# Designs tried in a protein design run: peptides against a protein of PDB entry 3V4L. Part 14

Target 1, 386 residues: chain A of PDB entry 3V4L
Amino acid sequence: GQPLAKDKVALLIGNMSYWEHPKLKAPLVDVYELTNLLRQLDFKVVSLLDLTEYEMCNAVDEFLLLLDKGVYGLLYYAGHGYENFGNSFMVPVDAPNPYRSENCLCVQNILKLMQEKETGLNVFLLDMCRKRNDYDDTIPILDALKVTANIVFGYATCQGAEAFEIQHSGLANGIFMKFLKDRLLEDKKITVLLDEVAEDMGKCHLTKGRQALEIRSSLSEKRALTDPVQGAPCSAEALVRNLQWAKAHELPESMCLKFQCGVHIQLGFAAEFSNVMIIYTSIVHKPPEIIMCDAYVTDFPLDLDIDPKHANKGTPEETGSYLVSKDLPKHCLYTRLSSLQKLKEHLIFTVCLSYQYSGLEDTVEEKQEVNVGKPLIAKLDMHRGL

## One batch from the design tools (peptide; aimed at target 1 G79 F164)

Design b1_p11_3_s3 (made by RFdiffusion4, then SolubleMPNN; from b1_p11_3, 5 letters changed)
Fold by OpenDDE base, seed 5:
Structure b1_p11_3_s3 (fold): chain B 386 residues (1-386), chain A 11 residues (1-11)
Amino acid sequence: as target 1 above (386 residues)
Amino acid sequence: MTKLVSTDPEL
């Protein structure tokens, strides 16, 4: 019979905005495009940008809670990385220079924990460098892995090599995602699909002799990313997993704010990633006596590090939101919240209306506080361990 | 190691 997944869960991490290291650009587009493709494959996708060590650990722990017997797990990482003694290390955005194993997440430790869940398939897609870090002399004592025949690694590069991204002025994929995206929806065994991606990279003049995909697999079964999810969730664990995932993807409802002057503001919310939300405001009603009227958002929680200079922009692109801008309402003011994982409390902020009456020189202000609860990933309370 | 950013404008 066709293989069935009990469920399908993916964690995608894209690190770009490093504190002590060169900034990247490709992980933004790569995580976004891969998220949309995996959703078409019926994956429950958590997509996260720019995580610290602590935030990466918590994201992995929450992902491991969604894994169970016969579940398909996919971990994608795009960012800086290294490989020492066959151990792959993902570099968080807060990693020091130089970084060591104690500042980084070991993929083989994550694999050990995934094997304890008796998953139906484990896929690791690692879009990072595999060059040795000579500043890290640590030999990780990895506990013995269980012998399992359901693991697949797709490394964007070969052992001891670098992975490349192309610095265009615009949005571009990394080298690995450029080829992976064209085949990801194919109904093929995952190792066959990745082998075809490796051939496509090998034919490209840009990548030939610079970057080669490496596949490491124990997969003895015919498993594909297209394998159907087992029907109605009959187990309590499947219901809990569905509720946890739904909770992490719940947007605030759109609100109509009414001010005393008779101005009405529409407040809306859109997800770019599981930790990135766009707030947008629009004036939907204005009395004719009001000649000028602007509505802006302010007084965000300090934990979000919102620079007011980047808030209340006339376009999504001016906030750094280039991917979802086509799906957003036009003629709004836009604010991008890029660090929802840092939110400890409810998202409370102020909508400020500034307006002028015909024939009055003075500007009038009205304010309303808005509480939207915990949006998206903030519902997982990733900070509860501090 | 840092992911190499190609500054090659032909990439």
Scores: peptide ipSAE 0.275, ipTM 0.861, DockQ to the pose 0.121
OpenDDE base, seeds 1, 2, 3, 4: peptide ipSAE 0.145, 0.162, 0.106, 0.191; ipTM 0.783, 0.783, 0.751, 0.800

Design b1_p11_3_s4 (made by RFdiffusion4, then SolubleMPNN; from b1_p11_3, 6 letters changed)
Fold by OpenDDE base, seed 5:
Structure b1_p11_3_s4 (fold): chain B 386 residues (1-386), chain A 11 residues (1-11)
Amino acid sequence: as target 1 above (386 residues)
Amino acid sequence: MTKLVSTDPKL
């Protein structure tokens, strides 16, 4: 019979905005495009940008809670990384210069924990460099891995080699995602699909002799990313997993705010990633006596590090939102919340209406406080250490 | 012109 997944869960991490290291560009597009493809494959996808060490650990722990016997797990990482003694290290955005193993997440430690869940398939897609870090002489004492025949690694590059991104004047993929995205929806065994991606990369004149995909697999079964999810969730664990995932993807409902002057504001919300939300405001009704009227959002929680200079923009692109701008309403003011993982409490903020009456020189202000609860990933309380 | 750029931080 066709293999069945008990469920399909993916964690995608894209680190770009490093504190002490060169900034990257490709992870933004790569995480977004991969998220949309994995959703078409019926994966439950958590997509996260620009995580600290602590936030990466918590994201992995929450991902491991969604894994169970016969579940398909996929971890994608795009960012800085290194490989020492066959151990792969993902570099958080807060990593010092130089970084060491104690500042980074070891992929083989994550693999050990995934093997304890008795998953139906484990896929690691590592879009990072695999050069040695000569500042880290630590040999991790990894406990012996269980002998399992359901693991697949796709390394974007060879051992000891660099990974590359495409610099263009606009948005561009990394080299690995450029080829992976064209094949990801194919109904093929995952190792055959990755081998075809490796051939496509090897035929390209840009990448030939610079970057090559490496596949490491123990996969003895015919398993594909296209394998159907087992039907209605009959187990309590499947219901819990569905609720946990739904909780992490719940947007606030759109609101109609009414001000005393008779102006009506529509407040709306859109997800770019699981930790990135766009707030947009539009004037939907204005009395004729009001000649000028602007509605802006302010007084965000300090934990979000919202710079007011980047809030209330006339376009999504001016906020740094280039991917979802086509799906957003036009003629709004836009604010991008890029660090929802940092939110400890409810998202409370102020909508301020500034307006002028015909024949009055003075600007009038009205304010309304808005509480939208915990949006998206903020519902997982990732900052509450156990 | 498409330019490849390494993601190596060059420590």
Scores: peptide ipSAE 0.373, ipTM 0.887, DockQ to the pose 0.750
OpenDDE base, seeds 1, 2, 3, 4: peptide ipSAE 0.318, 0.321, 0.313, 0.309; ipTM 0.844, 0.840, 0.838, 0.836

Design b1_p11_4 (made by RFdiffusion4)
Pose (drawn by RFdiffusion4):
Structure b1_p11_4 (pose): chain A 386 residues (1-386), chain P 11 residues (1-11)
Amino acid sequence: as target 1 above (386 residues)
Amino acid sequence: SSTKLVSRDSS
């Protein structure tokens, strides 16, 4: 009568800043939006931006670790894609020009690994182009799929076609997400809902005849993204899964820093994506003997490769964050730490204080080191092992 | 301000 979910897990990857290929813009916004919608449907969501080939492989491994028998697994990719010989490929940021299947992730490979885990539902939302990579000489000769009647595909475009994004100077949106976001929360069967999305997508003027949604499904059960999760977890296997999930969305505690000069610096942290964290520095207290002072953040782990133009900015928008000043506490210095999947080490940076005393010209510099551990996805140790 | 329709093609 009623189909049930043991758990609902999602992996969303949005690639924008390609090294050898045109940079995209809408993936960040689309990924942010799909996480919020999928969380309302009670999904364990992993949101990641600008992953290399190696990094993309690890995100799949962490996602597979969160899937067991009866778990609804969902994969959303927004970035560059190509389709050769019946296989769909997602292109990582580190991809060379020209690129091949070896440089890319085959979706079919990910699907087989999910079937090995006995998942109740396999939903794939591929928001990418589907043309031939004429340079690809290799044909993967992949093994046949087990007939499981739970595979669902939401291709943003058809084979040989292109998926489009509207790059309006402001926000920038994807076409698939413009029509998906208004319908995703419906209690319809996943295949029916995706078809209703395909109808509204045809009413699109910007993309008519260039992009159409393609649905491929084997699903023989009235399963939906709104189906309920098996109430009390109470199983030992179910508990290990909730810990593994909480292990990735840990944020450092908002600490207060005391300086030898009697100045207090409040240090705040904000989550944007599992890959993205925002630090803010507020000067909470200073003694009367000091009037002039600015707090600035430096000495980040070189693995993160933090550009100076994205750090110590008056507002969060100036760092490139999707989060806005109404979401983040007012008046601090905001700094954006994207690329946490690059952190093998522990997070150590210096909160540097430049200040001046009453009646003196000289400028005094008080540096204090801060170790915040492994925030968010850095805690998963994706670089672990030999 | 500018508005462009952009393919997610690698070319």

Design b1_p11_4_s1 (made by RFdiffusion4, then SolubleMPNN; from b1_p11_4, 7 letters changed)
Fold by OpenDDE base, seed 3:
Structure b1_p11_4_s1 (fold): chain B 386 residues (1-386), chain A 11 residues (1-11)
Amino acid sequence: as target 1 above (386 residues)
Amino acid sequence: MEVKLVSYSTD
């Protein structure tokens, strides 16, 4: 019969804003595009940008809580990384220079934990370098992996080689995602799909002799990312998994704020990623005696590291939001919260209305505090343990 | 349009 997944869960991590290492660009686009494709494949997707070591550990732990017997697990990572002794290490954004295995997440350790969950399929898509880190001489003594015959690695590059992105004046993918995205929806065994991606990437004139896809698998069954999810969640565990995923994707409700001057503000929220939210404000009603008014968002929790210079922009693109701008209302002020994983408390902020009356020179301000609870990934308390 | 390949290497 056609293979069935008990469920399908994906964790996508894109690290680009490194502290001590070269900044990347493609992980933003790659995580976003892959998220949309995996959602079309009925995956429960958690998408995270720019994670510290601690945040990456917690994201993996939360991902592992979504895994169970017969669940398909997919881990995608785009960022800096290395490979020592056949162990792949994902480099967090806060990793020191030089980094070591103690500062990084070992993919084979994650695989071990996924095997303990009795998953139906384990897919790793690693868009990172596979060069040796000469500053890390640690030989991981890993316990022998179980023979589960359900493992697939898609490495964006060969052992000892580099992964690349294309930089130009616009948004572009990494080389791996550029070709993966065109085939990801195909109803093929995942290893066959990746072989076709490897052939397509091998035609790329930019990366000839620099980057080639490597596929490593023990997959004995015909499993595809297109495999249907088993019907209605019949188990308590499936209900818990659905609730946990839903919690990480719950946006605040849009609000209509009314100011004393009679101005009405629409406050809205949009998810770019599981840890990235756009707040937008628009004037929906203005009394005729008010000639000018703007609604600014201010006084964010310090944990979010919101620079006021990047808040309250006239376009989503000016906030660094290039991907969801088409789905946002026009003629707003936009603020991008890019670090929702850092939020320990409720998201409380101030909406400040600045306005001017006809015939008065002075600007008037009114303020309202807004509590929107814990948005998106902040509901998972990824800080449990600090 | 100038197309640049950027390595994910940290070297």
Scores: peptide ipSAE 0.394, ipTM 0.872, DockQ to the pose 0.842
OpenDDE base, seeds 1, 2, 4, 5: peptide ipSAE 0.384, 0.384, 0.353, 0.384; ipTM 0.860, 0.867, 0.846, 0.866

Design b1_p11_4_s2 (made by RFdiffusion4, then SolubleMPNN; from b1_p11_4, 7 letters changed)
Fold by OpenDDE base, seed 1:
Structure b1_p11_4_s2 (fold): chain B 386 residues (1-386), chain A 11 residues (1-11)
Amino acid sequence: as target 1 above (386 residues)
Amino acid sequence: METKLVPYSTD
């Protein structure tokens, strides 16, 4: 019979906004497009941008809690990275210059922990460089991996080589994701799918002789990303997994705020990623005696590092949201919360209504505090150790 | 604008 997955879970990490390293752009698009494709494949996807070392460790720990016997686990990473002695290191955004293994996440350590979960399939898609880091003299003595015959690595490049993005005047995929996305929905054994991606990438004149896909696999079974999820969740663990994933993707409900002046504001929420939410405000009712009226959001928790200069924009694009702008209501003010993983408390903020009456020169302000609880990834309490 | 390749590594 066709193989069945007990469930399908993916963690996608895109690091771009490095503190001490060159900034990237493609991981934004790559994580977003891969999230949409994996969702069509019935994956439970956690998508995270711009994680610190601590936040990456916690994201991996939460991902490992979703894994169990016969579950398909997929880890995608796009960002800076290196490979020493066959160990792949993902570089967090807060990594020092130079970075070392103690500042980075070892993929083979994650694989060891995934093997302890008796997973049905382990897929790693690593869109990072595989050059040696000469500043890292550590030889991690990893314990011998179990022979599980269910491992697939898709490396964006060969050992000792670089992976690239193409920076031009617009948004673009990284080289690996550009070719992967066109085949990801095909009902093929994952190693056959990746081999076809390697052939397609091999036709790219820009990266010819600089980047080539490497497939490392022990996969003995005909498993595909298209493999159906086995029936209703029959185990307590499967129910817990479904509830945990649902919590990490729960948006606040849209609300109508009523001010004393008779103005009504719609407050709405949209997810860009599991750690990135857009707040939008619109005036839905205005008394005729009010000639001008604007609704601003302010007084966010300090943990979110919200710059007021980037809040309350007339377009999603002015906030840095280029991908979800088509799905958002028009004629709002938009604010992008890009670091929801940092939220320790409830998301409490102020909606400030500024308005003017006909025949009065002075602006009037009314304020309402809004508590929306913990949105999206903030429900997982990733910061319980800080 | 020239198409620039940007590596996913810091040298």
Scores: peptide ipSAE 0.341, ipTM 0.855, DockQ to the pose 0.782
OpenDDE base, seeds 2, 3, 4, 5: peptide ipSAE 0.276, 0.301, 0.299, 0.315; ipTM 0.821, 0.835, 0.836, 0.844

Design b1_p11_4_s3 (made by RFdiffusion4, then SolubleMPNN; from b1_p11_4, 8 letters changed)
Fold by OpenDDE base, seed 1:
Structure b1_p11_4_s3 (fold): chain B 386 residues (1-386), chain A 11 residues (1-11)
Amino acid sequence: as target 1 above (386 residues)
Amino acid sequence: MEVKLVPYSTD
């Protein structure tokens, strides 16, 4: 019979906004497009941008809690990285210059922990460089991996080589994701799918002789990303997994705020990623005696590092949201919360209504505090250790 | 426009 997955879970990490390293752009697009494709494949996807070392560790720990016997686990990473002695290191955004293994996440350590969960399939898609880091003299003595015959690595490049993005005037995929996305929905054994991606990438004149896909696999079974999820969740663990994933993707409900002046504001929420939310405000009712009226959001928790200069924009694109702008209501003010993983408390903020009456020169302000609880990834309490 | 390749490593 066709193989069945007990469930399908993916963690996608895209690091771009490095503190001490060159900034990237493609991981934004790559994580977003891969999220949409994996969702069509019935994956439970956690998508995270711009994680610190601590936040990456916690994201991996939460991902490992979703894994169980016969579950398909997929880890995608796009960002800076290196490979020493066959160990792949993902570089967090807060990594020092130079970075070392103690500042980075070892993929083979994650694989060891996934093997302890008796997973049905382990897929690693690593869109990072595989050059040696000469500043890292550590040889991690990893314990011998179990022979599980269910491991697939898709490396964006060969051992000792670089992976690249193409920076131009617009948004673009990284080289690996550009070719992967066109085949990801095909009902093929994952190693056959990746081999076809390697052939397609091999036709790219820009990266010819600089980047080539490497497939490392022990996969003995005909498993595909298209493999159906086995029936209704029959185990307590499967129910817990479904509830935990649902909590990490729960948006606040849209609300109508009523001010004393008779103005009504719609407050809405949209997810860009599991750690990135857009707040939008619109005036839905205005008394005729009010000639001008604007609704601003302010007084966010300090943990979110919200720059007021980037809040309350007339377009999603002015906030840095280029991908979800088509799905958002028009004629709003938009604010992008890009670090929801940092939220320790409830998301409490102020909606400030500024308005002017006909025949009065002075602006009037009314304020309402809004508590929306913990949105999206903030429900997982990733910061319980800080 | 000049197409720039940006590597996913810091040298």
Scores: peptide ipSAE 0.340, ipTM 0.846, DockQ to the pose 0.750
OpenDDE base, seeds 2, 3, 4, 5: peptide ipSAE 0.283, 0.307, 0.307, 0.322; ipTM 0.816, 0.830, 0.830, 0.837

Design b1_p11_4_s4 (made by RFdiffusion4, then SolubleMPNN; from b1_p11_4, 7 letters changed)
Fold by OpenDDE base, seed 3:
Structure b1_p11_4_s4 (fold): chain B 386 residues (1-386), chain A 11 residues (1-11)
Amino acid sequence: as target 1 above (386 residues)
Amino acid sequence: MEIKLVSYSTD
């Protein structure tokens, strides 16, 4: 019979904005495109950008809470990384230079924890370098993995080799995602799908002799990412899992703010990622006596590290939001909140209306405080343990 | 249009 997944859960991490290491670009596009593809495959997807070590640990812990017997788990990582003694280490954005295993997340440790959940399939897609880190001499003594025969690794590159992105005048994928995305929806055994991706990548003139996909699998069954999820959640655990995922994707409701001057503002919210939200403001009503008015958002929680210079832009692209701009209302002011995982409290901010009356030289300001609760990933309290 | 490959290496 066709295999059934009890559920399908994916954690996607894209690290780009490293503190002590070269900045990357492709993980933004790669995580976004993969999120959209996995959603079409009925995956519950958590998509996160630019995580610290602590935030990555918490993201993995929350992902592991979504896993259970017969659930398909997929971990995707794009960023810096290394491989020592056959152990893969994902490098957080706050990793020191040089980094060590103590500053990084070991994928094989995550696999061990996934095996304890009795998952139906474990897929790791690792878009990172696999060079040895000579600054880390730690030999991880890992306990022997269980023989679960349900593991697939897709490494973007060979052991000891580099992964690459394509930098062009626009947004582009990493090499691995460029080929993976074209096949990901195919109803094939995941190892067969990845083998076809390897063949396609092998035809790429840019990466020929520099990057090649490696597939490592113990998968004994014909499991595919297209495998249907079993029907309605029949267990309390399945309901809890659905609620946990739903919390991480709950946007604030759009608001209509009314100012004393009679200006009405639409305040709206859009998710770019599970930890990235766009706020947009638009003037929906203006009295005729008001010649000009703008609605700025300000006074954000300090935990979000929002630079006011990047807030209240006339386009989504000026905020660094290139992916969701087509789905946003036009003629707004846009602000990108890129670190929602850092939000400990409710998202409270000020909407400041600056306006001018006909025949007055001076600008008038009115302010309203807005509390939108905990948006998206901030509902999971990824700070549990500080 | 200059296509650049950028390594994910930290070296």
Scores: peptide ipSAE 0.389, ipTM 0.874, DockQ to the pose 0.818
OpenDDE base, seeds 1, 2, 4, 5: peptide ipSAE 0.376, 0.385, 0.344, 0.374; ipTM 0.857, 0.871, 0.842, 0.860

Design b1_p11_5 (made by RFdiffusion4)
Pose (drawn by RFdiffusion4):
Structure b1_p11_5 (pose): chain A 386 residues (1-386), chain P 11 residues (1-11)
Amino acid sequence: as target 1 above (386 residues)
Amino acid sequence: SHTTELVSRSA
C-alpha cells in the first residue's frame, strides 16, 4: 500500500570553474537550491562544488558508503557532460582539452555500485549537455545491469542535445532547475512528477526546440521522493550510517580569541556547501590603550589555494558566497574557504592583529595561530589510506 | 549595466 524508505541520501555535485573549458555560473545556485529542497524531503544531502576527477571519485565513494538495502539514493550533477555510445559522462574541473572517457566519470558505473548496495530507489538528475565527444576513442564495454526496477533518470536534455543555463548578471539559473524547483516537493511518483516537470519545461520560451527533459525509468513501484523514512532507526547498522553522515557536516565552534594586548577577536564559522565554509572576524573588545586595530586572516594550508581576493572582505557577497549579509552576522570581516576536499592536513591559519597605541606612530603586529581541525567534508578523510 | 545570455553547458 505505502512504499517506505530505509533512508533518503543525496549526492549533489556542481562544477563551474573548469581549467581547460568554459566556466559555468548556475551550478552553484542550482546545487544550493536542490539541497534545501531535498532536506525538506528529509534527505541526507552532500553538496559539493568544483571537483576534480580524483575528488569526484571520492564523493561517490562517500555517497555509496551511506547507501544500504532499502535506501533511496539520488545523484544530481550540474556541469559539463557528454554522451558517447550510450554512456553519460560528467566532466570534472581538471579535465584536459581535448578530453576522453578516462578523464571523466561514467554514470553507468555509479549506477552498478548503487545496485550492489540493494538500494530501494536510484534517481539520477543529470543537468548537463549530452553531445558527442568526437575526440573520445574509448568505448568502456561495461557489464550488464541487474534488473532491479527502481532506476529513474531525469536527463535535463535529450541525447545529442544541450542543457542550458540563464547567465543573467546577478544570480544566474539553470533551466532544468527553474522548472524542477517549483514541483519537487509534490507527493507524486518520481516518474510522474518528472513528466509533469517536462510539460512545464516545454512552456519555456528561451529553450524551446533546443532543450527538452528526457525521462528513462524501470521503476515498477509507486515510489516517491516524499516517501517516509522507517521511523525509529534503532538498528546498529542504521546508527553507523547517521554517524557517518554527521561526520561530514561538523562546523568549528564560534570561538573568542584573547590577545596579549588585551584585545578580543570573535571568530565565527558558517556552512555554505559540504565543500564550502565561511569564517568571520569581529573585534569584540579592545583596551583603552589601543584605538586603532584591524584583524586579518592569513597563512592558510596551501592545499586549499585560498586567493587573497576572496578573503578579509567587508561583506560575504564580496568573497563569492551565495550566503547573503542577512544570513550572516553583521559588521565582521568575511572570508570564503571553498575546496575543503583538498585539505589532507588539519586546518591551521593565523588570525593576525595589526594595531596602534595612543600617541605613537609605530604599527604593532600580533599573530595568533588557530587550529579548527577538519571542518565539514574534510572530517571524512577522503585522502585516507595507501 | 546588466546582461542576460543563454549559455550551453557544452564543453

Design b1_p11_5_s1 (made by RFdiffusion4, then SolubleMPNN; from b1_p11_5, 7 letters changed)
Fold by OpenDDE base, seed 1:
Structure b1_p11_5_s1 (fold): chain B 386 residues (1-386), chain A 11 residues (1-11)
Amino acid sequence: as target 1 above (386 residues)
Amino acid sequence: MEEVKLVSYAA
């Protein structure tokens, strides 16, 4: 019979906005497109952008809680990285220059923990550099991995080589994701699928002789990303996993705010990623005696590091949201919350209505406080260690 | 021609 997955879970991390390192662009597009493809494959996907070391550790810990016997686990990472002695290190956005292993997440440590969960399949897709870090002399003493025969690594590049993105005026995928996305939905053994991606990437004239896909596998079974999830969640663990995933993807409900002047504001929410939400406001009713009015969002929790200069934009694109703009209502003011993983408390903010009456020179303001609880990834309390 | 830049994921 066709192999069955007990469940399918993916963690996708895209790091771009490095503090001390060159900024990247492709991980935004890559994580977004891969999220949509893995959802079509019935994966439970957590998608995260721009994580610190602490936030990456917590995201991995939460991912490991979703893993169990026969579950398919997929980790995707796009960002800076290195490889020392066959150990792959993912570089957080807050990593110092130079970085060391103590500032980074070791993929082989994550693999060890996944093997302890008795997973049905472990897939690592690593869109990162594999060049040696000469500033890190640490030899990780890794315990011997168990012989589970269910491991697949897709490295965007060869050992000791670099991975690249192509930057131009528009949005583009990284080189690995550009070819991976075209084949990801194929009903093939994952190693066969990745081999076809390697052949397609090998035709890229820009990276020929600089980047080549490497496949490292111990996969003894014919496992595919298309393998169906085993029927009704019969275990308590499967119900918990479904509940945890649902919590991490719960948006606040859209609400209608009524002001004393008779203006009605629609407040809406959209997910770009598990840690990135767009708030949008629109005027749905205005009394005729009010000639002008605008609805601004302000007074956000300090933990979110929201610059007011980037809030309340006339387009999603002006907030840095290029991917979900087609799914958003038009004629709103838009605010992008890009760091929901930092939210320790409920998301409380102010909606400020600024308006003018016909025949009055002075602008009037009314304010309403809004509490939307913990949106998206903020429900997982990733900060419980601080 | 749009200037195409390769950006390395080496930091």
Scores: peptide ipSAE 0.416, ipTM 0.849, DockQ to the pose 0.778
OpenDDE base, seeds 2, 3, 4, 5: peptide ipSAE 0.397, 0.405, 0.380, 0.401; ipTM 0.843, 0.846, 0.840, 0.846

